Peptides against a protein of PDB entry 2AUS. Designs and how they scored, part 5

Target 1, 323 residues: chain A of PDB entry 2AUS
Amino acid sequence: ADIKREVIVKDDKAETNPKWGFPPDKRPIELHIQYGVINLDKPPGPTSHEVVAWIKRILNLEKAGHGGTLDPKVSGVLPVALERATRVVQALLPAGKEYVALMHLHGDVPEDKIRAVMKEFEGEIIQRPPLRSAVKRRLRTRKVYYIEILEIDGRDVLFRVGVEAGTYIRSLIHHIGLALGVGAHMAELRRTRSGPFKEDETLVTLHDLVDYYHFWKEDGIEEYIRKAIQPMEKAVEHLPKIWIKDSAVAAVAHGANLTVPGIVKLNAGIKKGDLVAIMTLKDELVALGKAMMSTQEMIERSKGIAVDVEKVFMPRDWYPKLW

## One batch from the design tools (peptide; made by RFdiffusion4, then SolubleMPNN)

Design b1_p19_4_s4
Fold by OpenDDE base, seed 1:
Structure b1_p19_4_s4 (fold): chain B 323 residues (1-323), chain A 19 residues (1-19)
Amino acid sequence: as target 1 above (323 residues)
Amino acid sequence: SREEEIRKKAEEELEELLK
């Protein structure tokens, strides 16, 4: 998620009209909520779906969706996209995740051996989905990006782990325990990161949301609920971006594919088939789509479909029709 | 189950906050 992508400018003379659109920082509170994502601290116990239902009840919302299931027992970072932003979760589902896990070993192992063996689990691993997973029981490769041992206390190993989406930490711990020769199980698990969402000042509880909604509705204080909700653009920070001309925005907002002439600037390293965010020059999310060209092809070509638009977020009326 | 108890408690706590 923290990959700084170079920005390549194609049109350095492109200007944006300040009267068009609603930049993330300029949205009225109601509009901010309609295009919002909560960085929720999911409590242990409830399902991710139950928590989403509760958020809808607390905030009087018609729809919401989560950025990747946490098991009932798992706490921590659960992005919840609201109302018109609900579909932005598709950007978060494939995003990397970080966890803090407590592994309990079923026998005594020297600390040096624990450290050595856990380091060998960095990289590509073969996992079997849990029996209760809706995922077909197929062997699959997943990446462990890093393992950081935080503490070793006898048979208890506290560690941070960065993983590819859909990596099962319970399965990882089971395999570590087998490699150590004593067996192991997952005692505790917390998700500390989901793509661009992490444990920071934006992390809020269900209790916080109740209080903040009350302060807004009963006391007229919008500041707390405004801070508790991130703009939907936060949910795409980890994606490669393409910034478009004001004249292209309304067409894309109507579901037209992005053509090469509409591009003002773009991130380096886009490949054909990548999920990309189409942005205005005011950093407003217009749409998500599939890149039909590489960054290099988008620079070199004068015409053609650059992005197949899959999900539009921007209303059709924020920018004028200029076609 | 302990999971159902924790869930039920969280539901009860939330219902109290929404009153």
Scores: peptide ipSAE 0.028, ipTM 0.670, DockQ to the pose 0.060
Fold by OpenDDE base, seed 4:
Structure b1_p19_4_s4 (fold): chain B 323 residues (1-323), chain A 19 residues (1-19)
Amino acid sequence: as target 1 above (323 residues)
Amino acid sequence: SREEEIRKKAEEELEELLK
């Protein structure tokens, strides 16, 4: 998620008209909400779907979706995409996750052995999906990016873990317990990160949203609700990006595939088949799509389909049709 | 022992992973 992607400039003379579009920081409050994502602190107890339904009621919304299910008992970072941004959650599903977990050991283990064994679980691990997962019981390798032990108190081990999407922390703790020879279970779990969303000043509760919506509707104070909602572009920060000419924006916003001549700059390391974000030169999200070329092919070729556009976000009228 | 049962379960789970 934190990999700084190199930016390759293909057209260094490309300019953007400041009168066109709505940059993420310059949207009227109603438009900001329509293209927003909440970094919600999900409380323990409710399902992720119940929480989304509550947000829709609080903010008087027709549509919303979450960036990856948290179990009812699990708290923490739940990105909730709003209205026109609802489908941006598809960018967050494959994103890395971080958790803080409390593991309870079923026997006494020396601290040095705990530290040594947990370090061995960094890297590629084989996970079995839980029985209740609708995901076919395919053995799947998942990456554990890091394990950071925060505290060891006898049989209780508090740790931070960064994982590939779809890693089950409960299963990881079970396997750590087996490797320690005593067994273990997950006592507590909090998600501290979902791709670009983390525990920071943008993290808000359901109570905050109630209060901030009230301040806007009853008192005319929009500042709090504006800060509580992130622009949808936040939800694609971790994706490879392709920036396009102003003349290409309206075509892509109408659902046209991105062709190579429309590219101004792009991230390095795009492979054919990657999910990519198509951006304006003002860092506005136009669409998500599938790369049909590598970065190298997009540089070397003069023509062809660079991106198969799967989902348009930008309204058709933000940029003029120049064809 | 409980430790032997845990190891045996781990081995059985690993053998099923390698099949």
Scores: peptide ipSAE 0.015, ipTM 0.455, DockQ to the pose 0.010
Fold by OpenDDE base, seed 3:
Structure b1_p19_4_s4 (fold): chain B 323 residues (1-323), chain A 19 residues (1-19)
Amino acid sequence: as target 1 above (323 residues)
Amino acid sequence: SREEEIRKKAEEELEELLK
């Protein structure tokens, strides 16, 4: 999420009509909810699916989906995409994650040795998926981006860890314990980040959502529920983006693939096969798709399919058909 | 299991918040 991507302009004369679409900051409350994502503080105890079911009940919604399972005992950042935005969670699955973990050591280890060994786990690590994972038990490499030791109290080690998607912190702690020679287990785990979603002022509880929904429905106060829900565009902030002409928006919203002539600007470093967000010039999410060209090919070519559109989010009527 | 008890308790507490 923190990688600043260069923006390359292909068409510097492209303008957007201010009367078309609904920018993320200009959606009526009902429309904001229909295209929303909650940065939920998941409580320990329930499954991520149970929590999604409760959010649907609290907010009187038909559909919702989460941005990556947390185990029942694990608390913290669970992005929950609502209604028309439900499928935006696919953008969050490959996103990096951060956790705060409490590791309990099975023997006494000098603090200097703990610090030295944990630093060696920064970078590429080999993991085995846990038994209960639907993922085949294959050895896989995952990146640990950073390990920050917060506190050491005897055998208890509190640390922050940034990891590649699908890294198992329980397995990391097990391997650290083996490297320390005493063994270790995961005592506590909290997720503090999921891609663009983190512990900040947008983090809300299930209790907050109950209160905020009542304030809206009973008292007519929409401010709290509006702030508790992020626009779906938040869920794609970490993806490479392609911005398109107003004349291309309706075609893509009807499920047409994005062709090279529709591109106004794009991020540098797009590779063939990357998941990309197709945006309007007002930073509205039109669709997610698979890049069929690199950034360089999208600049140099005059024609061809740039993005294979996998999932449309924008309604078909927000922009006029100009084809 | 202790895990199922913790889960059940959290489910009960959340069901009460939804009443």
Scores: peptide ipSAE 0.029, ipTM 0.637, DockQ to the pose 0.052
Fold by OpenDDE base, seed 5:
Structure b1_p19_4_s4 (fold): chain B 323 residues (1-323), chain A 19 residues (1-19)
Amino acid sequence: as target 1 above (323 residues)
Amino acid sequence: SREEEIRKKAEEELEELLK
C-alpha cells in the first residue's frame, strides 16, 4: 500500500469541467453514504458478516461488504463498503495487512534469541491454511514485509507485523514458536491496517455509527456521519491509477473498455494483468479493470485497449456522452 | 532435551513443507 507510484503525464493540456461529476469532497450526504466506505473498528466477538449486517441495520442500507474477514475474536480495522461502493471491496481483498499480535511462548527463551529468530521470518514464508479454512490446504508462500517487536515480557511477545494478504498470523506465531524450540500460540490479535485503511481519526465503532446516524436523522447534524464515512476512492488509493479525459468518462461509465487515447496520466509500473483504478481528473473512481497493456505500452501506443473494464462504480449521468 | 526434540520435529516439518 505504501509504494509511492510515479505519475506519468501523457496530455499536460487536458482540462476538466468543474460542472461534471461529484468529487469525493463535494458529495451531498446521501450520495456520500451511497459511495462510502467505513473504517470500522470491529469489536471482538461477532463475525465480520454479523458486523456488516449491523451496519446495514444502523444506517438503513440495502447492501454492504467488507474488505477482508477478521476472525470473531480479532478486533480492529475492517473496511466496510456501502451501497453502490459495495463492490470496491475487491480492491481491498488483495491489499497488504498490518497486525499487532501477542505471542505467548510455551517456554523461557532469551530475549536476544527471540529477536534474532523473529527477524528471520521477515521475507517469504511457507504457510499452510488453518484446518477451519474453506480454502484447500495447499502450501503457499506469503510475504512478511516487516516484524517490529514492541515489547517482550518474559514469555509474552507483543509485535507489529506487516503481511501479504491471506497471511495467517496464527500460523506465523506457530512457526516462530517451533523455531524458538519451545512452541508458541497467538494470545491476542488486532488488525491495525488493511491497505489504505489504518488506525487513525477515521476509525469508528458501531456505537459511534449509532450515535452519528441519530444526530443526522433526529437533530439534522450531518457532520459526524459525514466524517465517519470515507469516500469509496479511499478504497483504491493503493491501486495503480489511470486518469482519463472527460470525454472518455461516460463511455467507461457505460462499460466501454478504456482505449489509449482516453488516457491523460497514469502511474508508472502497471503490468499487463494488474488491477487498476480508472479515475477522472477530479479523482473520482469511474471503474476498476484489468490492464491490457503495461505503462510503457500505454505511453508509446496511440491506439488499442488499455484497460478491460470489469466493474463500473460511477453513475452513467455524472458526465455527458461526448462520443 | 525436549527443546531439541521440538526443534528437530519443527525442522523436519519445515523440511517436509519445503519438499
Scores: peptide ipSAE 0.021, ipTM 0.542, DockQ to the pose 0.010

Design b1_p19_5_s3 (from b1_p19_5, 7 letters changed)
Fold by OpenDDE base, seed 2:
Structure b1_p19_5_s3 (fold): chain B 323 residues (1-323), chain A 19 residues (1-19)
Amino acid sequence: as target 1 above (323 residues)
Amino acid sequence: SWFDELLEESRKRYEENRP
């Protein structure tokens, strides 16, 4: 999520009409909720599905979905996409994750050996998914991006770990314990990051959501519930983006593929087959799609299909039909 | 249920902090 992507401008004269669309920070409260994502602090105990069901009950919603399952005992960052934004979770599923874990060792190990062995688990690891996972139990490679030891207290090791999506921290700790020769188990786990969502001022509890919904419905105070819900565009911050002309927005909102003439600016480093976010010049999410060209091909070509549009989010009436 | 307890506790906090 922290990779600043270069922005290449194709049309420096492209303007946007301020009367069209609803920029993320200018949505009425009902529309903001319909296109919202909550950065939830999931408590330990309930499943991620139970928590999503509870959010739907609290906020009186028909639909919601989460950006990647946390086990019942695991707390922390759970993005929950609401109503019209529910399908934006597909952008979060492949996103990197960060955790803080407490590992308990089953024997005494010198601190120097703990540090040396844990450093060897940075990079590519082989994992077998747990029996209870929805994923077929095939051996698979996963990346551990970094391991940062925060504290060592006898047999207790507190560490931060950045991982590829679908890395099992419980299995990582088990393998570290085997490599140390004494065995280990995961005592505690908290997710501190899920793609663009992290522990910051946007992180809210289920208690906060109940209280903030009551302030809105009973007292007419919208400020708290507005702050507790992020715009759906937050859920695509980590993706490469393509910004399009106002004249192309309605066509894409109707499910038409994006063609090269519709592009105003785009991120560098897009490859064919990448998941990309199609944005307006007001940073509104129009659609998610599959890149059919690289960034370089989108710059050099005058015509052709740039993006195969897979999921439309924007309503068809926010921008006029200009075709 | 844990959720019914959550709602009841939140309602009590709201009623106690209502201006």
Scores: peptide ipSAE 0.186, ipTM 0.809, DockQ to the pose 0.665
Fold by OpenDDE base, seed 1:
Structure b1_p19_5_s3 (fold): chain B 323 residues (1-323), chain A 19 residues (1-19)
Amino acid sequence: as target 1 above (323 residues)
Amino acid sequence: SWFDELLEESRKRYEENRP
């Protein structure tokens, strides 16, 4: 999420009609919920699927989905996409994750040795998925972006770790324990980040959601439930973006591929095959798709398919058909 | 269930804090 991407403008004269669409900050509460994502503090105990089912019951929703499974015993950041936004979770699956973990060592190790060995686990690691994983149990590489030791108390090591999606912290701790020569296990684990979602003022509990829903439905106070739900556009902040002309929005909302003439501005560093977010000039999410060109090709070419549109989010009627 | 307890506790909090 922290990758600042340059914005390249192709059409500096492109304007947007203020009467078309529904910008994220101007959605009526019902529409905000239909295109919402909750930054849930998942409690330890329940599965991620049970928690999603509970949110659907609390908020009287037909559909919801989570932005990446947490084990039952793991707490913390679980993005839950609602209703029309449910499919935005596909943008969060490949996103980096951060955890705070408590590692318990099975023997005494000097602090300097703990620090030195843990630093060697930054970078590429080889992992085998656990038996409970829906992923085939083949050896695979994963990136550890950083390890930050927070506290060392005898045999207990509290640390923050940033990792590539699908890195298993339990397996990491096991290998650290082997490298230390004494063995180790994961005592506690909390997820503190999932892409753009982190521990901040937007993090809410299941208790908060029940209370805020009652304030809205029984007292007519929408402010709390509005703040508890983020716009779906939050779930794509970490993706490279392409902003399109108003005249291209309705076609893309109907499932047409984005062609080069529709592009107003775009992020630098898009590669062919990247997942990209197609946005309006009002920062509304139209669709997710696969880049068929690099940023450079999208700048230099006058025609061709820029994005293969995979998932449309915007309703077909928010922008007029201009074809 | 844990969920039914959650709903009941929230209902109690709501009734106690109702304007």
Scores: peptide ipSAE 0.218, ipTM 0.833, DockQ to the pose 0.696
Fold by OpenDDE base, seed 4:
Structure b1_p19_5_s3 (fold): chain B 323 residues (1-323), chain A 19 residues (1-19)
Amino acid sequence: as target 1 above (323 residues)
Amino acid sequence: SWFDELLEESRKRYEENRP
């Protein structure tokens, strides 16, 4: 998620009108909520769907969605996209995840052997989805980006793990236990990261949301609820971005595909088929779409469809129609 | 549990990093 992508400028003279749009920092509170994502600390016990239903009830919302299921017993980072932002969760589903896990070993193993074997599980692993997964039970490769052992206490191993989306930590721990020769199970699991969302000052509880909503509705204090809700643009920070001319924004907001002449700047390393965020020059999310060209093709070509627009977020009236 | 302590430490780090 922290990979800073290079920004290639295609049009260095492109300006933006400060009167058009609503930058993430300049949204009225109601509009901020309509285009918001909560970095929720999901408690252990409830399902991710129950927690989303609770948020909708607390904040008096019609729609919300989560950025990737946590099991009932699993706590931690659950991005919850609100109202008009609800479908931004599609950007978070493929995002890398981090967890802290407690693994319990079924036998005594020397610490040096634990460390050595766990290090071998960094990289590509073969997993089979569990029976209860909505995912087809095909063997699949997943990346373990890193394993950091935090503590070893006899048979209890506390570790941080960064993984590709849809890696099953329970299955990883089972395989580590087999490799150690004694077996193991997952005792506890917390998600500490989901793409750009992590354990930081933006992490809020259901209790915080209740209190902050009351402070706003009863006391007129917007500050707390404003801080508790991130702009939807946060949910796309990990995606490659394409920034477009003001003159292209209204067309894309109406569902037109992005053409090459509309591009002002873009991230390096976009491949054909990548999910990309189409942004204004004020870093407002216009739409998500599929790249139809590479970064290089978008630079070299004078015309053509750069992005097939899949989901528009921006209202049609934030920018004037200039076509 | 180690996990409760981790959660408390995570909470403390979070509280300490609250502006």
Scores: peptide ipSAE 0.016, ipTM 0.487, DockQ to the pose 0.054
Fold by OpenDDE base, seed 3:
Structure b1_p19_5_s3 (fold): chain B 323 residues (1-323), chain A 19 residues (1-19)
Amino acid sequence: as target 1 above (323 residues)
Amino acid sequence: SWFDELLEESRKRYEENRP
C-alpha cells in the first residue's frame, strides 16, 4: 500500500465518455454493495469463515470472501469482499500485513537487550509454517519490514510489526524468545493492517453492520451502510495498475486479454508475471490479470498481449462493445 | 448461537434506540 508507483502516460489524447460505467463514488447503494469490501474489525472467538457467513446473513448476501485468514483468537482488520467483488480478495493475499502483538517472556531480560535483539529480527527471517496452516511445512524466507516496540512491562512486550504476507507472528515471537535465551510466547495478537485496509474510520464491527443495515432497510437511511462498505477498487490500491481505453473495456469485461494498443497509462516497475489491476480512465476496476510484459515492453511494443486476464469484475454492459 | 445472540442484542438496541 505504501509503495508510490510512478504513472507513465502512453496515450495523452485518450478521453473517456462520462456516460459509460459506474465510478466508485457514483454507484447506487445496491450496486455499491454488489461491488463492496468491508473493512471488518473481526472479534476474537469466531473463525474468519464464520464471520463471513454472519456478514452474508446480516446483509442478505449470496456470496462473500475474506482477504486473508485470521485465527479465531486474533482480532482486527479482516477485509470482506461482497457479492460480485468476492474474488478481489486475491489481490489482498500477497499484500503486506501489520500486527500489534503482546509477547510474554518466560524469564527476566534487561530492556536494552530486548530492544537490541528484536531489532535483529528486522529483515529476512527463516520460518517453518505452523502445523495448523494449510501450507506445506517447508522452510521459507519472509520479510519483517519493521518492528516497533510500543511498551515493555517486565516480561510483557507490546510491539507493532510489519511483515510480508504469510509471516507467522507466533513463530517470530518464539524465535525472539529463543534469541533472548529465556523463551517467549504470543499472549495476544491483533491485525492492524492488510494491504490498503487499516485501522481507520472505515473499520466497522459486526454490530455496526447490523445497525447500519437496519437504518437502511427499516428507516430508509443509506448513509451509514454506504460508508461502512468500501468500493472494490480500494482492495487493489496496492497493486500496479494499467488504465485502458474506453474501446478496450468491453472486450476485457468479456474476458479478452488486454493487448498493448488498449493501454492509455500504466504504473512503472511492472514485471512479467506480476498481478496487475486493469482500470478504466474513471478508476473503475475492470479485471485482475497476470502481466505478460514488463512496463517497458508495454511502452515500446505496438502489439501483443500485455495482460492475461484472470478475473473479470466489471459487468459486460457498463461499456459498449466497439468491435 | 453467538450470531443469534448478536442479532437479538442488536434488535433490542435498535428497538430501544428507535427514534
Scores: peptide ipSAE 0.122, ipTM 0.767, DockQ to the pose 0.638

